# Designs tried in a protein design run: peptides against a protein of PDB entry 3J47. Part 125

Target 1, 121 residues: chain A of PDB entry 3J47
Amino acid sequence: IRLTNQLKSLKGLQSKLKDVVEYLDKVINKELPINHTILGKLQDVFNLLPNLGTPDDDEIDVENHDRINISNNLQKALTVKTNDELMVIYISNLVRSIIAFDDLIENKIQNKKIQEQRVKD
Target 2, 26 residues: chain B of PDB entry 3J47
Amino acid sequence: NAQYHLLVKQGDGLLTKLQKYGAAVR

## One batch from the design tools (peptide; made by RFdiffusion4, then SolubleMPNN)

Design b2_p28_1_s4 (from b2_p28_1, 19 letters changed)
Fold by OpenDDE base, seed 4:
Structure b2_p28_1_s4 (fold): chain B 121 residues (1-121), chain C 26 residues (1-26), chain A 28 residues (1-28)
Amino acid sequence: as target 1 above (121 residues)
Amino acid sequence: as target 2 above (26 residues)
Amino acid sequence: DLKQRDQLLEEVLRGQEELTKLQKEFEA
């Protein structure tokens, strides 16, 4: 039962990670805005990942050692991949912030030029 | 790991410059 | 001052280029 629940949770996580990657690709392509709710859910997954990698000591049946190692390696690989995805989101947000500041600077420059022209007239 | 930390450090440096600007434009 | 704003625009543009490079390096 516990292993089946872990595998189901891992499949659910994998599906969510896939959805996040697809979302990130759309965000990188400027097709969609960043969804903070997806980011928050990814952070929650990260915070839960260390806790999912500790099988409670009480049911380490020796026959599952290879499956546990594969599961731990997969979970570690998923953690790294999700960290990488979060970084791409962070960088994308920084780039968007910079673009918004560039536009603000240009708008302020234009407004100042208009005001200086009005004072000369 | 090292490339990751370098990327984060560069992003933080840029964010700091952006913040200094936002303060100078006020 | 217009010069200070121009300098800042150049810094922001350079920052955008650096972030874009970092993003490409990360996606590769």
Scores: peptide ipSAE 0.330, ipTM 0.852, DockQ to the pose 0.032; fails the geometry check
Fold by OpenDDE base, seed 1:
Structure b2_p28_1_s4 (fold): chain B 121 residues (1-121), chain C 26 residues (1-26), chain A 28 residues (1-28)
Amino acid sequence: as target 1 above (121 residues)
Amino acid sequence: as target 2 above (26 residues)
Amino acid sequence: DLKQRDQLLEEVLRGQEELTKLQKEFEA
């Protein structure tokens, strides 16, 4: 039961990561705004990753040390992958903020020119 | 006007850097 | 590469600082 739940959670995480990548591609292409709900879900998955590797303190079969190491390595690899995806999202947000700032500056200049013209008339 | 053009130039420089970083992360 | 990632993060942080300075100059 626990292994099947971990595998299901991993498949669910993989599917969500794929959806996030597809969303990021659409965001980079300016087709969609960043969905904060997807970011929140990625953060939740990241916060749950440490808990996916804690066997409850019951039967430490010493033979599972290699399986625990494999699980920890997979968890670390998923953590790194999630961090890289979060970084891409952050950069995409920064790019959008810069574009929005440039548009704001242009609007401020246009408004100033209109005001200066009204004072001369 | 001059301060704005400087601001836009700095923003464009930042955008260009950010684009290079986005391309390096891909 | 972890070093390349850390360098990218530092450059993004610097970009945010410059954007914040530009925003303050625009609001003044």
Scores: peptide ipSAE 0.289, ipTM 0.832, DockQ to the pose 0.393
Fold by OpenDDE base, seed 2:
Structure b2_p28_1_s4 (fold): chain B 121 residues (1-121), chain C 26 residues (1-26), chain A 28 residues (1-28)
Amino acid sequence: as target 1 above (121 residues)
Amino acid sequence: as target 2 above (26 residues)
Amino acid sequence: DLKQRDQLLEEVLRGQEELTKLQKEFEA
């Protein structure tokens, strides 16, 4: 039950993240109007990201196209990193659940041995 | 990507073995 | 079966070691 719920939550998060990316691509392609509320929440998520090396404010002259590509590559790298971290956490929780289940099996075996001993006495 | 899928597959294999063992102890 | 339990425990320990290695590789 707990593992199934975690897997479902992770799949739900992955689906939502994909939907956000697809929405952003449509906004970039001018197929949809910019939703300022979604963009603001996305900006808040980016501001919570550890300082992705802001190129020091002194090189203003990289053409706007290269800045957009760098930002997209950085966002992609962060999304990949976050997905990999979430996977490591998921697998770690899976292994912890396996250990907890092994302990439960051991407890059942011990309880059975105690009951069998009580019937022989 | 490939290492990630391999690790997930190994974890799923371990989970399946654990489920079989838990069913045999019931 | 005690043997089946011991085999499962060994597989769990191996899984933990593999996870710990992968976590270290990801943090580097």
Scores: peptide ipSAE 0.298, ipTM 0.840, DockQ to the pose 0.034; fails the geometry check
Fold by OpenDDE base, seed 3:
Structure b2_p28_1_s4 (fold): chain B 121 residues (1-121), chain C 26 residues (1-26), chain A 28 residues (1-28)
Amino acid sequence: as target 1 above (121 residues)
Amino acid sequence: as target 2 above (26 residues)
Amino acid sequence: DLKQRDQLLEEVLRGQEELTKLQKEFEA
C-alpha cells in the first residue's frame, strides 16, 4: 500500500512537471499569460516534496538504502530543474514589466511634448 | 546555485530601477 | 526632468538585454 501510494504521487508529480514545462514553453512563446495560481500550487508541491521523501523513521529495513539514495538524487534534480523553470518565469515577467513601463514612459513623454507644443501655439 | 542567485539579484536591481523611474515620471 | 527619464530608460533597456542574454545562456 505505501509503495503504491508513493508511485502514484511520483507519477502525479511527473505529470504536473510536464504540464508546467508545457505551460512555461507557451509563456516563453507568448501564447499564454503566466497563471499565478498554477505557480503558487507548484511552489506548494515543492515545499511539500522534502516531507514526501522522508520515510517515517520506523521502517529502516537495510534493503532500502539504495532506493533512498536514488529518491534523494531524483528529488534534488527535480528541485534544481524547478528552480530553473521558476527563474525563467520570473525573468520573463520582469522583462514584460520593463517593456510595459518603457511604453508607458514613451507615451507620457509624447503626450507632454504634444501639450507643450499646444501651449506655444 | 551561484549563477541563479546572481540572476535573481540582477532582476531585483532592474525592478528597483524601474520603480525609481516610475516614481520620477509621476 | 526629461534627461533623468532618458537616462533611466537607457539603464532599464541595458538591464533587460542582460537578463535576456542570461536567460538564453540558461536555456542552452
Scores: peptide ipSAE 0.318, ipTM 0.847, DockQ to the pose 0.032

Design b2_p28_2_s1 (from b2_p28_2, 21 letters changed)
Fold by OpenDDE base, seed 1:
Structure b2_p28_2_s1 (fold): chain B 121 residues (1-121), chain C 26 residues (1-26), chain A 28 residues (1-28)
Amino acid sequence: as target 1 above (121 residues)
Amino acid sequence: as target 2 above (26 residues)
Amino acid sequence: SELDEALKKIEEGQGLLTEIIKKLEELE
């Protein structure tokens, strides 16, 4: 039972990390607007974390409670860390998008100047 | 948590402005 | 340090956006 629960928690974390990677790939590919999906998935993680801690009603030895709390705290800390890394990547992509828009605007300004010059000639 | 939400809100505000300007340039 | 780097990137993005806005206003 305990090993199965730890494996289930680890599989859950692995699935979330996979979802994060897939999301990052979609963001890199410019396929999706970012924030609602990250926040929604983070909220889903936080809502699922308390539900993973229902021990079946059998003998809760005090030693298991501290280890479950440590594992839950570690999983929460890893989730927060992963979220912070996602935020840094998001901000970095936002900055890259701003730079790309600046270049596009400059190109449009140049094209407009060229057209104005052609009308004067 | 609060600092994270503030950071996200600031990022969303910037993204919204960027989208508006991108649409105006089209 | 990671939070400070994220804040710095936001400030850089805000600066770039402000410059873009100014360039757009000059084209109107």
Scores: peptide ipSAE 0.262, ipTM 0.830, DockQ to the pose 0.033
Fold by OpenDDE base, seed 5:
Order: structure tokens, then C-alpha cells, then sequence
Structure b2_p28_2_s1 (fold): chain B 121 residues (1-121), chain C 26 residues (1-26), chain A 28 residues (1-28)
């Protein structure tokens, strides 16, 4: 029962991870804005991933300990990689927002200058 | 983690400054 | 390679942010 539930959860996670990758590709390609709610849920999932791999301190045979350590290291590495990717996307969106705001400000300044010149003429 | 939070904080700070500037130019 | 591209985009963003900050400071 536990193994079947874990396998189902892992399959669900794999499907969700695929959806995330597809979403991230669309965001990288500027096709979609970042959804903060999706991002937050993803971060929560990744933060919980290390906890999902902690078996309680039950006597797991020595051969499984090396596999668990490798799995934990891989999971940690994947978490770091994902966090870095999310960070890049966040910064990219921040930069886009800033550029758009700068353009808005510049347009407003130009419009104001044009109006002031028209009033002086 | 710490570097990420620092970078996010810097970005948020910049966004706040930009918002203040946009309000002043109104 | 993907990480390097991501880092490059971050650096480009930081450059743009710095330039925007300078422009804002000049207008203040």
C-alpha cells in the first residue's frame, strides 16, 4: 500500500514537473507571464521534497542507505537547480516590468514637454 | 537561499523606487 | 549551458536595472 501510494505520488509529481517545465519554457519564450500562485506552489512542493524522502528512522538495511543518500543528493541538486531556474525567471520578469515602467515614464515626460511647448507657442 | 533572498530583496527595492518615481512624475 | 545562459540574462538584467537607477537619479 505505501509503495503504491509513493509510486502514484511520484507519477503525479513527474506529470506536474513536466507541466512546470512546459510552463517555464513558455515564460522563458515570453509567451506567458509568471503566475505567482503556481510559482509559490512549486516552491512549496520542492521544499517538501526533501521531507518526502525521509523515511522514519526504521532499520533500513545498509544497502538501501547508499541509494537513499544518492537519492537525497540528487533531490537536493534538483532542488537547487530548480530554485536557480525560478530565480532567473523571476529576475527576467522583474527586468521586463522595470523596462516597461521606464518606457511609460519616458513617454509621459515627452508628452508633458510637448504640452508645455504648445502652451508657450 | 541567502543569495536568492538578497537578489529578490534588491529587485523589490528597485521596483519600489521605480513606483515612487512613477508617482512623482504623475 | 542553460545555467550559463540564465546567469548571462541575470547580468544583462542587472545592467539594465543599474542604468534605470542612474536615469532616475538624474531626474531627481
Amino acid sequence: as target 1 above (121 residues)
Amino acid sequence: as target 2 above (26 residues)
Amino acid sequence: SELDEALKKIEEGQGLLTEIIKKLEELE
Scores: peptide ipSAE 0.237, ipTM 0.822, DockQ to the pose 0.032
Fold by OpenDDE base, seed 3:
Structure b2_p28_2_s1 (fold): chain B 121 residues (1-121), chain C 26 residues (1-26), chain A 28 residues (1-28)
Amino acid sequence: as target 1 above (121 residues)
Amino acid sequence: as target 2 above (26 residues)
Amino acid sequence: SELDEALKKIEEGQGLLTEIIKKLEELE
């Protein structure tokens, strides 16, 4: 039962990671804004991952040690991959914010120039 | 982790500069 | 690797941010 639940949780994480990658591609292509709810859920998964890798102090039979190490290494690799994806999302949002501010600044400068010309005429 | 934090810090620095420019243009 | 592609996208984003800052500095 416990091993089956861990495999199910890992498959669920892999599916969510795929959804995040697909979302990242849409964000990079400027098709969608960042969904803060997806980001929050992903952060929650990361906060839970350390708890999934802590063996509860219950009866660790020595034969399970190799399987636990493989599971922990895979979970760590998936955690790193998801952190990198979150980073790409964050940078993409920063770039969009900077572009929007640049356009705003340019529009304000143009409006000021138009007003100064109208006062000189 | 370290590269992530460096990148976030750079992005925040850029955003702060942009905010200063936006305030100077007001 | 998918990780290398993600790192490349991050570097491209940093480049764009640097260019935008440079343009803002030129407008001052």
Scores: peptide ipSAE 0.261, ipTM 0.833, DockQ to the pose 0.029; fails the geometry check
Fold by OpenDDE base, seed 2:
Structure b2_p28_2_s1 (fold): chain B 121 residues (1-121), chain C 26 residues (1-26), chain A 28 residues (1-28)
Amino acid sequence: as target 1 above (121 residues)
Amino acid sequence: as target 2 above (26 residues)
Amino acid sequence: SELDEALKKIEEGQGLLTEIIKKLEELE
């Protein structure tokens, strides 16, 4: 039961991570607005992390318990690291998208000013 | 986490402003 | 070091966002 639950949790995390990456790719490609879905999925990942650490009190030999704890701690650390990296990528892409949109607005404003000047001449 | 959420919220606020400007410039 | 680099990128992003906000306010 425990191994199956760990595998299910790992698969769930992997699926969520994939979804975050796919969303980031869509944001990079300017296909979708950024905010709510990634943040919600990251929150869901963090909310699921505490549930990975409750040892159900089944008599697992101390050596297996230590190995499981070390593996769980490493997996948690890797998950946190991966989430932080994805967050940085997300913010960086958000900033780039905002800058590109600002430049587009400025260009449109300049074009309007040029047209208004041509109508006054 | 909280600082990231705050930063994301600020970015979204800015994106919303940019969208409003984009609509006004059309 | 990777966390520090990530924090630095976040700070750079915040700076850029602040500058963009200022430019938008100047256009209003």
Scores: peptide ipSAE 0.273, ipTM 0.836, DockQ to the pose 0.033

Design b2_p28_2_s2 (from b2_p28_2, 20 letters changed)
Fold by OpenDDE base, seed 2:
Structure b2_p28_2_s2 (fold): chain B 121 residues (1-121), chain C 26 residues (1-26), chain A 28 residues (1-28)
Amino acid sequence: as target 1 above (121 residues)
Amino acid sequence: as target 2 above (26 residues)
Amino acid sequence: SELDKKLEEIKRGQGLLTEIIKQLEARE
């Protein structure tokens, strides 16, 4: 029962991660704005993921060690993949902020030049 | 990994440019 | 003033990016 529930939870997480990846791709492609609520929920999932990987110290028979290791490795791999995707989004947002700031700086420089020209006239 | 490093390097390059512009506008 | 605030936010972002790069290099 516990393993089946963990597998179901992992499949649910995998599906959610896929949805996130698809969302992130759309955000990277500028097709959709960043949803902060989705990012917050993802962070919450990340904070919970390390806690989901702690095997309860209950006497789990030695014969299931390989399946548990595969599940933990898969969870770890999914966690790493999702972290990498979140980092890509973070960088993409940072780049967008930088571009917007560059445009603001250029606008400020132009406005300053216009004001300086008006004072000379 | 390599694509991520490339993206980070591009971001760093843009940040450096932005810092230079911020200093010029001050 | 707002532009300076954004610049500081970007500087914080740069610090975070540098840390991320360092973490990636440590994983190779």
Scores: peptide ipSAE 0.267, ipTM 0.851, DockQ to the pose 0.533
Fold by OpenDDE base, seed 5:
Structure b2_p28_2_s2 (fold): chain B 121 residues (1-121), chain C 26 residues (1-26), chain A 28 residues (1-28)
Amino acid sequence: as target 1 above (121 residues)
Amino acid sequence: as target 2 above (26 residues)
Amino acid sequence: SELDKKLEEIKRGQGLLTEIIKQLEARE
């Protein structure tokens, strides 16, 4: 039961990671803004992942141990991939914020020039 | 990794420009 | 780690952005 739940959670994470990758591709292409809901869903998946890594103290047959190790390796690989995706999302937001501030500074410069011209007239 | 580093470099470049503009507005 | 280096770079970017925000607020 626990292994099947771990595998189901891992498959769910893989599906969510795929959705995040597709979203990140759209963000990279400047087609969509960063969706905070996707980030929240990823965090929820990560909060569920540590609970899957506790070995059940039950006598697991040697064949099940190899499957658990494969599942844990896949889970670790998925966590790394998700962390990389979150990082790209974070940087994309940072860059957008920087651009917005650049535009704000330029607008302030223009407004100051307009005021200086009005005082000279 | 390379795309990430490129994005970071672009962000740093924009930040540097913002600093220059901020100094010019003073 | 490579991850730690990236995290530090992000933190530097955040610090610089915060400073830019403070400079913009000081001009309003």
Scores: peptide ipSAE 0.250, ipTM 0.837, DockQ to the pose 0.066; fails the geometry check
Fold by OpenDDE base, seed 3:
Structure b2_p28_2_s2 (fold): chain B 121 residues (1-121), chain C 26 residues (1-26), chain A 28 residues (1-28)
Amino acid sequence: as target 1 above (121 residues)
Amino acid sequence: as target 2 above (26 residues)
Amino acid sequence: SELDKKLEEIKRGQGLLTEIIKQLEARE
């Protein structure tokens, strides 16, 4: 049971790290705007990651089990929350891009109508 | 979950409309 | 050319939204 839960948590972390890398690659390629709030939260996650991998060699086996489960649940919850926030921000930016594109289309249509009127005069 | 699905569906609907407009302006 | 660039950005966005929807459906 314990090893299976650890493997499941590791697989979840691996999937999330992959999603983060894909996001960062898109930001580096200027496909997405840099979001400072996302970067700050990612930095917080990266600062917490070393603390998840240090086996504190302290012999107290019984208290560590509940703390490890709480830490894994907290990491999972923070991970889900961060993903949801990233998605909301991404959708918001996409909607803004759509509105800006709609305005450009309308402006192009208006300019075309003005040119057609000038050719008929 | 339901609010998120609704938001995603609205975004997809807007994208579909935008694609139609982009094709009509070509 | 700028309109084409924005259209490509929107298409990339559609792909990402579709993937997000699939991930949500897999969680429900």
Scores: peptide ipSAE 0.264, ipTM 0.847, DockQ to the pose 0.421
Fold by OpenDDE base, seed 1:
Structure b2_p28_2_s2 (fold): chain B 121 residues (1-121), chain C 26 residues (1-26), chain A 28 residues (1-28)
Amino acid sequence: as target 1 above (121 residues)
Amino acid sequence: as target 2 above (26 residues)
Amino acid sequence: SELDKKLEEIKRGQGLLTEIIKQLEARE
């Protein structure tokens, strides 16, 4: 049961990661703003991932140690991957903010030039 | 990680320059 | 002259943004 749930969660995460990548491509292309809902869902998935690896204390079987290490390594790798995606999202927001501010600054410069020309006329 | 931190620092540096520019244009 | 300096700073910012975008594309 636990392994099947982990595989299902992993497949769900993979699908969500694909959706996030597709969204990030749209953000990079300036087509869409950052979707906070996708970020929140991704964070929720990561907050749940540590809990998917907690063995209930009752099965002491030695064969689980390698599986637990693989699960922990996979969880760590997934955490790194999500951190990387969050980073890409953060950078994309930063880039968008920079572009928006550049446009604002240019608009203000143009408005000042227009006002200076009107005062000279 | 290091390349990401470098990229974030570059972005933050750009944002800071942009903020200074915005303040100077106001 | 001050406006030209500001335009140059904007161009530098745009250049850095383009480089950041290229780095993001290289990681995808």
Scores: peptide ipSAE 0.283, ipTM 0.851, DockQ to the pose 0.054

Design b2_p28_2_s4 (from b2_p28_2, 21 letters changed)
Fold by OpenDDE base, seed 4:
Structure b2_p28_2_s4 (fold): chain B 121 residues (1-121), chain C 26 residues (1-26), chain A 28 residues (1-28)
Amino acid sequence: as target 1 above (121 residues)
Amino acid sequence: as target 2 above (26 residues)
Amino acid sequence: SELDKKLEEIKRQQGLLTEIIQKLKELE
């Protein structure tokens, strides 16, 4: 049970990472604005987090219920923390890409000014 | 959460400005 | 603490980006 839940959480995180990467690619391609889709997908992960800790209803004795609830809450908290860290990494990479694009724009502006000066000479 | 959302919003504002400049240079 | 460090790095990069955008405006 515990290992299976950890594997499920890891698979969920991996799926979210793929979704974030796909979103990054769409943002780079100017297909989508950054904020709403990332936040929406993050919300979707949070909405799926409760489902990661549902024990199958069948045979669990009453004495294990409190330990299971604590373990599920901890797993949810760890998953939330991991998702937040991944989102921070994602935004950091976006900002780096934006800075690189700014440098490219500046270089293009400078090249244009140099060409305009050469036509005047 | 709130500080994170604010930071994200600021980043998006900067991205939008950068995109406008990129369009003006082409 | 690690999350906080990453958030501060993002803020730093946003500052740099703002400065670059301002320089681009001055060159137009």
Scores: peptide ipSAE 0.352, ipTM 0.859, DockQ to the pose 0.034; fails the geometry check
Fold by OpenDDE base, seed 5:
Structure b2_p28_2_s4 (fold): chain B 121 residues (1-121), chain C 26 residues (1-26), chain A 28 residues (1-28)
Amino acid sequence: as target 1 above (121 residues)
Amino acid sequence: as target 2 above (26 residues)
Amino acid sequence: SELDKKLEEIKRQQGLLTEIIQKLKELE
């Protein structure tokens, strides 16, 4: 049961990571805006991930120590990967905000130049 | 991590420059 | 590799934005 649940959770996480990657690609291609709900759900999954691999220290027989270390290392690696993906999303948003702001500034400068020319005519 | 933080800092620096430029054009 | 590809694309966009900001400063 526990291993099956871990495998289901891992498959679910893998599917979700795939969905996030697909979403990131759409976002990078400017096809879709960032969905804050997807980001929030991803953060929630991430916050739950550390808890998915820490069995309470009280009853772990010595023979499972290597399996626990492998599980913790995999969980840590998945955690790092998820953090890196979230960071890419954040930077992509920042870059879009900068582009939008740049376009706004350029439009303002052009409007100012047009107004100054109209006053001289 | 370090390369990412550098990229974030560069993005923040660009945003700050853009904000200063926008304030100067106001 | 896919994450690295996205990171490089973001770097490319930041470069382009820097150039645009510089052009705007020259027009001021």
Scores: peptide ipSAE 0.323, ipTM 0.850, DockQ to the pose 0.029
Fold by OpenDDE base, seed 2:
Structure b2_p28_2_s4 (fold): chain B 121 residues (1-121), chain C 26 residues (1-26), chain A 28 residues (1-28)
Amino acid sequence: as target 1 above (121 residues)
Amino acid sequence: as target 2 above (26 residues)
Amino acid sequence: SELDKKLEEIKRQQGLLTEIIQKLKELE
């Protein structure tokens, strides 16, 4: 039961990570704004991932240690991957904000030039 | 991880410069 | 990897933004 639940959770996480990557591609292509709900859900998954691997302190025999360590290493690797995806989202937002601000500055410079020209005429 | 944090830091630096420009143009 | 491609694209965009900021400085 526990292993099946872990595998199901892992598959769910993998599917969500795929959806996030697809969403990031759409954001990079300027097709969609960042969905804060997707980010929040991904953060929630990230915060839950460390908790999904805490063995309650009950005596599990040394022979299962390799499987538990593999599971913890996989969770850590998925956590790192999720962090990398979140950071790509953050940078994509940053880039969008910078582009929008550059356009705003250029528009303001143009408006100033137009006003200065109108005062000279 | 480290390269990625460096990239974020560079982006934040660019954003800060852009914000200063926007304030100077106001 | 696909992640590496995205990182390179972000670096490219940061370069372009740096150039835009520099052009804005030259217009001041």
Scores: peptide ipSAE 0.358, ipTM 0.859, DockQ to the pose 0.030; fails the geometry check
Fold by OpenDDE base, seed 1:
Structure b2_p28_2_s4 (fold): chain B 121 residues (1-121), chain C 26 residues (1-26), chain A 28 residues (1-28)
Amino acid sequence: as target 1 above (121 residues)
Amino acid sequence: as target 2 above (26 residues)
Amino acid sequence: SELDKKLEEIKRQQGLLTEIIQKLKELE
């Protein structure tokens, strides 16, 4: 039962990661804003990942060792994939910050020009 | 992994500087 | 190669952020 629940949770995580990738593609294409709730949930998953791999000290048969190694490798692969997604989110946030600052710079330049004109008049 | 963390740290440092300038412009 | 592409994109954005910070300093 517990291993089946872990496998189900892992499959659920994989599905959510796929949804995050699809969302990130839409964000890269400027179709949608970054959903901070998705980011927060992804971070929560990362914080829980170390806890998902703690075997309780019960007698692990040799067949379970290979399954645990496969599960750990899959968990590691999912962690790497999720790190790549977080990196894309980070990049997207940097791009948005850059755009917002470009707009602020332009607004400040315009305000300076307006003030200089008012002093000359 | 280590190179990624270094790059993220550098980006966070730049973002922090950017935020400070944005606050000074307001 | 995909990781390298992402790394180069982050470097490009860091460059752009540096230029923005410099422009903000010039406007102060």
Scores: peptide ipSAE 0.279, ipTM 0.848, DockQ to the pose 0.031

